# Designs tried in a protein design run: peptides against a protein of PDB entry 7PB4. Part 341

Target 1, 105 residues: chain A of PDB entry 7PB4
Amino acid sequence: KMLNIKEYKEKLLSTLGEFLEDHFPLPDRSVKKKKKNIQESSVNLITLHEMLEILINRLFDVPHDPYVKISDSFWPPYVELLLRNGIALRHPEDPTRIRLEAFHQ
Target 2, 218 residues: chain B of PDB entry 7PB4
Amino acid sequence: DALQMAVGYFEKGPIKASQNKDKTLEKHLKTVENVAWKNGLASEEIDILLNIALSGKFGNAVNTRILKCMIPATVISEDSVVKAVSWLCVGKCSGSTKVLFYRWLVAMFDFIDRKEQINLLYGFFFASLQDDALCPYVCHLLYLLTKKENVKPFRVRKLLDLQAKMGMQPHLQALLSLYKFFAPALISVSLPVRKKIYFKNSENLWKTALLAVKQRNR

## One batch from the design tools (peptide; made by RFdiffusion4, then SolubleMPNN)

Design b2_p29_3_s4 (from b2_p29_3, 14 letters changed)
Fold by OpenDDE base, seed 5:
Structure b2_p29_3_s4 (fold): chain B 105 residues (1-105), chain C 218 residues (1-218), chain A 29 residues (1-29)
Amino acid sequence: as target 1 above (105 residues)
Amino acid sequence: as target 2 above (218 residues)
Amino acid sequence: IEEEKEILLEIFLRLLKGKDISPFLDLLK
């Protein structure tokens, strides 16, 4: 039973990773090249995969305060995607903080 | 066979060379309608036509008419239903088609040969509760599908939030009552003891046709 | 591990909304 769960989890992780890469890539940096004059705010955007990892890790590491502060590295459309699909929730008092929905509870 | 020709037309698509494309389409659609309402359709015919109705291959009017004719002669394959749900996720069908599909799925639920794979789609159905147009029908479907393992705290929270937003809807109360039955510790709220589960879909479009199917299969 | 699996599965299901799920049906088993 345990081997099957581990194997299943690994398969799920692999498939999710591939799925995210295919369907939710980072916006091409190339589009910013044409408008030269906007100061290269060199904000390194994180992938949706990395965003999910941060949220999952926070949920397990700090279950009593599972909220993550939204940084400039969080691409706003992906934040909205997570919220709209009910994957994440905004903090009721601080809209700059989001948490993963506790699907295991 | 006229039915085989009609199904083949929908599967292969309209032959470009026909000057009377609309007349040909209407002829084949009427053939399917007549057979479906009189005798029901074979599982293979439902598999083909249900996929076509949800794939976006034809216009909404045609898709709606096809979907209304998805009446089984005997059984519906679970695989056909899973494929249909996949098409709903792709979103090539109209909102009205989605509503009709859920109504159809509830009405035809007992005619589906297996439920194992459909039960795995529980999460997809539950996510559709947020659509106000789908919510009553999704609640009814979930009422039929819900097992103890599906009753999780996050789903309870979501149902209570929906109740706070939409009010104490009968279909939502029915589902919450079932959730409370499986997991009483998760639902502290006193639910009114409804002796009668009221789903708006108690009267379905296929009621008379399905009674006739059941009588023929006895 | 089981909890993480459930979380990942629910995330995946929610992200599949608006996508073709047919290639991923085996993961639901």
Scores: peptide ipSAE 0.409, ipTM 0.667, DockQ to the pose 0.786
Fold by OpenDDE base, seed 4:
Structure b2_p29_3_s4 (fold): chain B 105 residues (1-105), chain C 218 residues (1-218), chain A 29 residues (1-29)
Amino acid sequence: as target 1 above (105 residues)
Amino acid sequence: as target 2 above (218 residues)
Amino acid sequence: IEEEKEILLEIFLRLLKGKDISPFLDLLK
């Protein structure tokens, strides 16, 4: 039975979510407090899943300016991961902005 | 059968007890090589040996020799190719082995029984275009695999970016020409009409052996 | 929905780079 496109999408989303949780978790905060005064900026890091969701939503919501500003909640290694793998593109004039690659366009 | 013993050796691994591990390995490797070049290998033998060559079970020299003798008697199973690509993704093989695999895959393309699953791996192959060592062979493979449905604007952009970086390479030009054929609206660049699409790497290591295979299967 | 599917698939494929894809081959079908 050809899984309905909807069912397939749901399966894909579920599998991707699980995959991201398993392979791309947030860094454990358990880095021991070596006392150097780096301000505990209690910035809640977002998951790679949430980052992708933001990028996808922006691409659909604002297709003419699909760029998202990189906040402190974006873990830099995951930003670099997305860029390196060609999932995201950096804005040519503003390095603080990234977009999802338009795979459908 | 000497071939069965050789395949079994590679599959099960060396029995610890033999003092002459290297001589035994060489003997079995020569057996596989001799049969492969003379008669070709059965699809089942290719399935086993191809996976072994890419799994990292043996050293690079052995893996290279095994891969070089992956000559079919009749057909190669698509499943074997899919498994092989999986091993490439895991990255336990050397860069040279990856290059050799893509060369092999291009050379053996017509001997693969089915293409449906391989076509699903189009995106994986396309992502490998960024590797300078793989690019010529991946372009050739993509040229063989590309359907209209695979020609997307983002892939066109990637190919044009590669062209900007590498120049107008014959293999890249061949792929772009095919893309333009399927989706002329996506490629505004005038490509020189080459009468013969020439992939410089058209001379494959297996050319003579594969001609012999085709003659035996006629 | 189809566009989103394509995007998700491409993201997934790119994230699978360097990983064992064998468990996910059924999702590509």
Scores: peptide ipSAE 0.407, ipTM 0.662, DockQ to the pose 0.714
Fold by OpenDDE base, seed 2:
Structure b2_p29_3_s4 (fold): chain B 105 residues (1-105), chain C 218 residues (1-218), chain A 29 residues (1-29)
Amino acid sequence: as target 1 above (105 residues)
Amino acid sequence: as target 2 above (218 residues)
Amino acid sequence: IEEEKEILLEIFLRLLKGKDISPFLDLLK
């Protein structure tokens, strides 16, 4: 029985959430303080899931300017992951802004 | 029979077996090769062996030889193809094995029993266009898979960007022409009306074997 | 809903590179 579109979406969201938790966790802060003066900017890093949520929401909420400013809460390796895999695009004139690829368009 | 014993060996056999050191491995591999090229393999045998070839259980040389003899007696199960794509994502196979798999997939496309699940993998295949080694074969596969619903603006942009980077490759032009056919409004660029679609992989390793399969199934 | 589904599916497919695709196989079933 073809799952209705709604049920399929729910299953997809659940599966993606679990997948992200399992394979793309936040880096444990437990990497030993080698004393390099990395300013402990107590910036709470967001999860890859949260990054994707922000990007998806921006794409739907502001379709004419779907770009999100990269904050210090964005873990750089995850930003690069999104860009490298073609999930996100960097703004052509402002490297501090990224958007989700418009897969629906 | 000898084939069942050979398939059973590969299914249960040692991890990371080396062909050069294992006479038993070579014997079973030759058995599979001989049967595959002579008669083709049953869908169940292809399911098992294709999974093994892409799982990284054996060395690249063995995997390559197994994959080269994935010749159907009648049909290939779509499920086998989906499982194979799964192994490609895990990345335990070599780049050469990936290329060979896509060549195989294109060559065997008409022998796959169903396409519904393979069509759901369209996005995965499309993402593989960025690999220069895979691009010609992926274009051919996408040419076979593409439906109107797959032709989206973002994919058009990606194809045009790829064309700008790589030049006007025949395989890319073939795919773009198909995209233009389904969605002419998305492709403003005048594509040369090529009457002849050319894919470099039109000559496949299995051409003669597949002709024989078609003759036996008539 | 359909648009969001397509976006999520494409994201998922792209993140599967180098990972176990088993979760996706379950979605095909």
Scores: peptide ipSAE 0.382, ipTM 0.662, DockQ to the pose 0.673
Fold by OpenDDE base, seed 3:
Structure b2_p29_3_s4 (fold): chain B 105 residues (1-105), chain C 218 residues (1-218), chain A 29 residues (1-29)
Amino acid sequence: as target 1 above (105 residues)
Amino acid sequence: as target 2 above (218 residues)
Amino acid sequence: IEEEKEILLEIFLRLLKGKDISPFLDLLK
């Protein structure tokens, strides 16, 4: 039973990874409008896959405070996608924090 | 026969650039409607036409008329329903078509040959509860599909949140009552005991036609 | 492991919203 669950999880992770790469790629960095003066802190955007990993890990590592602070590396459309689809929840008092929905609880 | 020609027209599209495209379409649509309401459609015909109605190949008016005549002669294939749900996910159909589809799915539920794959789609249906237009019909569908294994704490929370948002709707109460039946520990709130389950789609468009189908198949 | 599997499955199902789900039905078994 455990081996089957592990294999299934691996298959699910692999399929999800491929699905995310195909359907939810990072936006091309090329549309940086060269406005000169603002220190282009080249904020490296993270993938939707990486966002989900962070949220999942936080849920398991710190179950009593499973919220992750939204950084500049979080592409806003993907944050909205997670919230809109009920994958993530915004903190009721701090809009800069989101958590994964506790689907296992 | 006339039905095969009509189904073929919808599947393959018009062969000739006839100036009278609308008249030809109407003729074939009437043929499908007449046969469907009189005798029902074969599972293969439903498979083809249901996919066409949800694919966005035709306009909303045509899709609506096709979907309204998806009356089985005997059974509906589960595969046809799964394909239909896939089209709903793609989102090429109108909101009214989605509502009509869920009404159809509830009405035709007993005529679907198998439920195994449909039960796997439980999560997709549950996610559609957030659509106010779909919610009553999705609740009814979920009421028919829900098993003990589907009753999870997060789904209970979502249902209670929906109830807080939209009030104590009869269709939500029906589903919550079923959830409480399967998992009483997850729902501490006292639900009003309703003597009669109420769903908005209890009266369906196909009631008379489906009675006739049941009589022919006895 | 089972909990993580359930979470991943639910995430996947939600991300499939608006997509063709037919290729992924086998994962739901």
Scores: peptide ipSAE 0.407, ipTM 0.665, DockQ to the pose 0.817

Design b2_p29_4_s1 (from b2_p29_4, 15 letters changed)
Fold by OpenDDE base, seed 3:
Structure b2_p29_4_s1 (fold): chain B 105 residues (1-105), chain C 218 residues (1-218), chain A 29 residues (1-29)
Amino acid sequence: as target 1 above (105 residues)
Amino acid sequence: as target 2 above (218 residues)
Amino acid sequence: SIEIEGKEQLLRLLVKELVELTAELKKLE
C-alpha cells in the first residue's frame, strides 16, 4: 500500500510539473537588460514546481518550523501567487519566511 | 473560410461598428454549429470555443449553444479540458452550463487525447459531487477516471455520506461499486450486486454526432 | 484576468491533493 501511494505521489508530482510549466512558466531569461554595471549574479530562478516541492517537504519534514526562507531563487510573482491564493502564508513575525498551508487538517 | 471567421468573431469579440450585432452573432453561431455537426471541429477550434463558452464572455444562451457544438473532428486536447475546468473554478458560468460541461466531458471522454492531467483534477471533480445537479454526471466521470490510487478512506466516507443523504442513487452505487472493487477493505457495506451499471445517458445530446465521429476515425 | 483566477484556483486544488497524499504517506512511515 505504501509503495502504491508513493508511486502515485511521484506520478502526481511529475504531472503537476508539466501542468505548471504549461500554465505558470518562468519568464524567458532572454530579457538581458544590457544595464552594464551591476554584477547581477544570475540567480537561477526555480520553477513553481520546485518551489511547491520545497514547501511541501518542509511542512512534513519539520512540522514544528514549517517555514521556508524566501531566497533570491524564488520568483516574486510566484510568492505572491501562493500567498494571494491561500496556498502559502507568511510568518507572522518574519515576512521573509513562508509556509505551505496545512490543507490536510 | 467561414468557420475561421466565426471562430475569430468569438475570440476577438464583436467589432463595435456593426449595427446588427445580434444578426452577426447568430450567423457565426450557425456557421460553427453547421460545421461541428457535419464534420466536427479541429482541436484548436474546440480549444478556443470551449474556453469562450465557459469564460462568461457571452450570455448563457450563446454559451450553451457553443458548448453543444463542441464536437471533435478527431481529438480533443487534454489542455483544453484543463483550461475549461479552470474557468469552472472562476464560477462565472451558469449552473446549467456546468451541468452541460460535465455531460459533454463524459460524452467526449474517449476523444480526449490524454488523461494524465485530467486525472490530476480528480479531487476537483470529486468535490463537485456535493452539487445535486452535477452529482449524476460527476459520478459517471469519476467512474471513468478512478484508479486504485484515487480510492482513499476520506473519499469513501464522503461517498457514503452522500448516499446517506441522497439515498441509494444508481450513479453513486456505480461509483461505490468501483471503489469496493479497488479497495474492498474500505467499504464494509454490502453493495447490491448490479450486473449492469447504468448512468444517466449524458451522451443523448451528442449520440448521432459521436457515431459520425467514430465512423470518420475508423 | 478571469482566466488567471481560474488557473490559480485550480492550482490550489492540485496542491491540496498533493498535500493530502503526502500526509497519508507520512502516516504510513
Scores: peptide ipSAE 0.516, ipTM 0.558, DockQ to the pose 0.374
Fold by OpenDDE base, seed 2:
Structure b2_p29_4_s1 (fold): chain B 105 residues (1-105), chain C 218 residues (1-218), chain A 29 residues (1-29)
Amino acid sequence: as target 1 above (105 residues)
Amino acid sequence: as target 2 above (218 residues)
Amino acid sequence: SIEIEGKEQLLRLLVKELVELTAELKKLE
């Protein structure tokens, strides 16, 4: 029974990933930002799928501190998307930390 | 092509300058209806028109007529269905349009090219069981979609609670029987062994059209 | 756009389901 649930969860995650790639893709890196010397911090942006996975895992792995620190790999529009839709919440004292909304409560 | 002009009209919206907006709308709507019922629509045409019908761009009467003629020539793209569901989430559609959409989705289920993304929408459809007007059609849809992996204790509880509220409805009983088949340990309640699962199939608006589609694709 | 709003609402629903499934899995562990 547990194995079946795990397999289903993995399938759901995979299919969610495909959905997110189709509807919420990362911006193409090809926007030639003109040469202003902004150090190309070659920070690889993570997908929305990866971001959600991190948030969900943190919620269940560390329920007493379910907050994730926003890294440079977090695309700001995704963070805003999650906050705006009530999927994530900012930490009340630290705006650099977000948690997944507890939808099951 | 008259159909391309009609689809283009709905996609681009009414051109402001036409004095006879209603006559133009009716002309294009009749064109779409005639082609859809006679030959079916291409997947691309279904994609465009289905989204328009659910977007709230036009009035409920127009949306209803468009949705009634969403008859495929061959297949419906899964992406079109996902987009349609996204429009339902916006809430600009009337209750009658939502009911019609679920009826359409059940009727056209076999003509959808892929079901992987639709299966991900299982939870969305399941949540719609709480709507009394949608419940019979959603049960039918879930009956078509349900896999063993979808049968979870929390969903069983929700279905039993719904049965307690609504009574032993045939459509709900059909879905519960399927759940019991996949997970007999989760459903202790003795379900009457109904030999025939009857969903309200009697009022399939597309029955004749679907027969024609199947005959053309053989 | 209305289309974007619909996609965002759908995203919320999908995430909610995923959380519920994860919670159910954790209760069985």
Scores: peptide ipSAE 0.510, ipTM 0.558, DockQ to the pose 0.345
Fold by OpenDDE base, seed 5:
Structure b2_p29_4_s1 (fold): chain B 105 residues (1-105), chain C 218 residues (1-218), chain A 29 residues (1-29)
Amino acid sequence: as target 1 above (105 residues)
Amino acid sequence: as target 2 above (218 residues)
Amino acid sequence: SIEIEGKEQLLRLLVKELVELTAELKKLE
């Protein structure tokens, strides 16, 4: 029974990933590098799928501190997307930390 | 092509300059209707028009007519359905349009190319059971979508609560029976073994059209 | 755009479902 649920969760995550790739893709790196000296921090941006996975895992793995620190790999528009839609919440005292909304209350 | 012009009209919106906006609208709508009922629409045409029907871009009467002629020539793209559901979330369409959409979705279910993304929307559809107008059609849709993994204790509770409120509706009973089949331990209530799953299939607005589609694809 | 808003709302619903499923899994563990 547990195995089946795990498999279903994995399938759901996979399908969600495909959905997110289709509807919320990362910007193509092909934005013309205008040569300005901005140290392109070679930080690989994570997908929205990966971001959600991190947030969900943190919510359940560390329920007493469900907040995730926003890293440089977090594409700012995705963070804004999650916050704007009530999917995530900012920490009241630390704006660099976000949590997944507790939808299961 | 007249159809391409009609679809383009709906996509781009009414050109401001036409004095006879309503006449032009009606002309294009009739073109779409005629082609849809005669030959069906291509997946791309359905994608465009379905989104338009649910976006609230046009009035309810127009949206209703567009949705009624969403008849595929071959297949409907799953992506089109997902997009359509996203419009339902925005809530710019009327209640009657929502009902019609669910009826359409049930009627056209077999013509949708894939079900993977639609299955992910199970929770959304399930939440729509609370709408009395949608409930019969949503039950039918859920009956088509439900897998063992979807049958959860919280959903069982919600269905039983709904049954307590609405009574033993045939469509709800059909869904509960399916749930009991997948998870007998979750449903202690003796459901009458109704051999006949009765969904209001008799009022399928597309029955004739669907027969024609099946004949063309053979 | 309204389309984007719809997609975003759908995303919220999908995430909610995923969270609920995850919660159920954790209760079974």
Scores: peptide ipSAE 0.517, ipTM 0.561, DockQ to the pose 0.369; fails the geometry check
Fold by OpenDDE base, seed 4:
Structure b2_p29_4_s1 (fold): chain B 105 residues (1-105), chain C 218 residues (1-218), chain A 29 residues (1-29)
Amino acid sequence: as target 1 above (105 residues)
Amino acid sequence: as target 2 above (218 residues)
Amino acid sequence: SIEIEGKEQLLRLLVKELVELTAELKKLE
C-alpha cells in the first residue's frame, strides 16, 4: 500500500510539473528588457513547482510553524495565484510569510 | 425539524418585527442560536439568515442576534457574502450591525468557499475605511483581500491621508505595510518595523465557535 | 477568462491531492 501511494505521488508530481510548465511558466527574461528601469535583479526566480514543494515540505516538517518567508526568488504573481486560490495563506502577523493551506484538515 | 421551522419563520415571518418580547420570535431565535453554536449552520441556512439580518426585516436587536449565530457547519457561500454586502449598500441596517458584519466577515473569512467575487468588492470595502467605527475591521479585511493589482496610487494617498487624520493606528500600519510589500515605489514613507501585526479582531465573538468548527472539520 | 479560472481550479485540485497523499504517507511512516 505504501509503495503504491509513493508511486502514485511521484506520478502526480510529474503530471503537476508538466502542467505547471505548460500553463504557469516563468516570464521569459526577454520581456523584461523593454522596461529600462527594471534593475536586472539577478535574482533567480524559482518555478511554481519548486515553490509548492517548499510550502508542502514546510507544512509537514514544521507543523507548529508552517510558514515560509517570501524571498526575492518568489515571483509575485505566483504568490498571488496561490493566495487567490486558497492554496496558500498569509501569516496574520507577518505579510512576508505564507503557508500552505492544510487541505487534509 | 425545529431549525427548519425557525428559519422558515424568519424567512416568511412578520416584516418590521421590532419586538423582542414575542415568545415565538424568541423561541425560533434560540433554536437557531443553539444549533449554530452546537453544530453550525448549513450554507443555505446562512444564506437565508444572513440576508434577513441585513435586510432590515427585523429590529436591530434581532438582527444582531441572528448575525452573531452565523456560524458555518462547513462553508459559507461567497454568494451569501456578496448579497450581504449588497444589503449594506442599501443601508437598512444599523451602524452597529455593519460593524458586527465586518467583524463576522473577518472571523469567518477562511470558511468562505471562494474569494473571487469578494475580491471584486475591494473598492466598496476600501471606501468604508473612512468610517471610524468600521476602520479597524475593514483594515483587517483588506489585509486578507489585498492583491498587488489593488495597490493603486490613489488608494495609497487615501491611506496616508487617513493616517494623517487618525494617527498611526496599528491596523492601518498593518495594511500600509502590506501595500508597501506589493508596491514599495508607491510608499516612500518609512513604516515602523513591527514584528507583529496587531488587529483588534484577535478576540472575536466567535473564538469558541470557530475552534469547534475546526475540530469538526478535522 | 473561464479558461484561466479552469486552470487555476485544476491547480488547486492537484495541490490538494498532493497534500493528501503526502499526509497519508506521513501517517504510514
Scores: peptide ipSAE 0.519, ipTM 0.516, DockQ to the pose 0.274

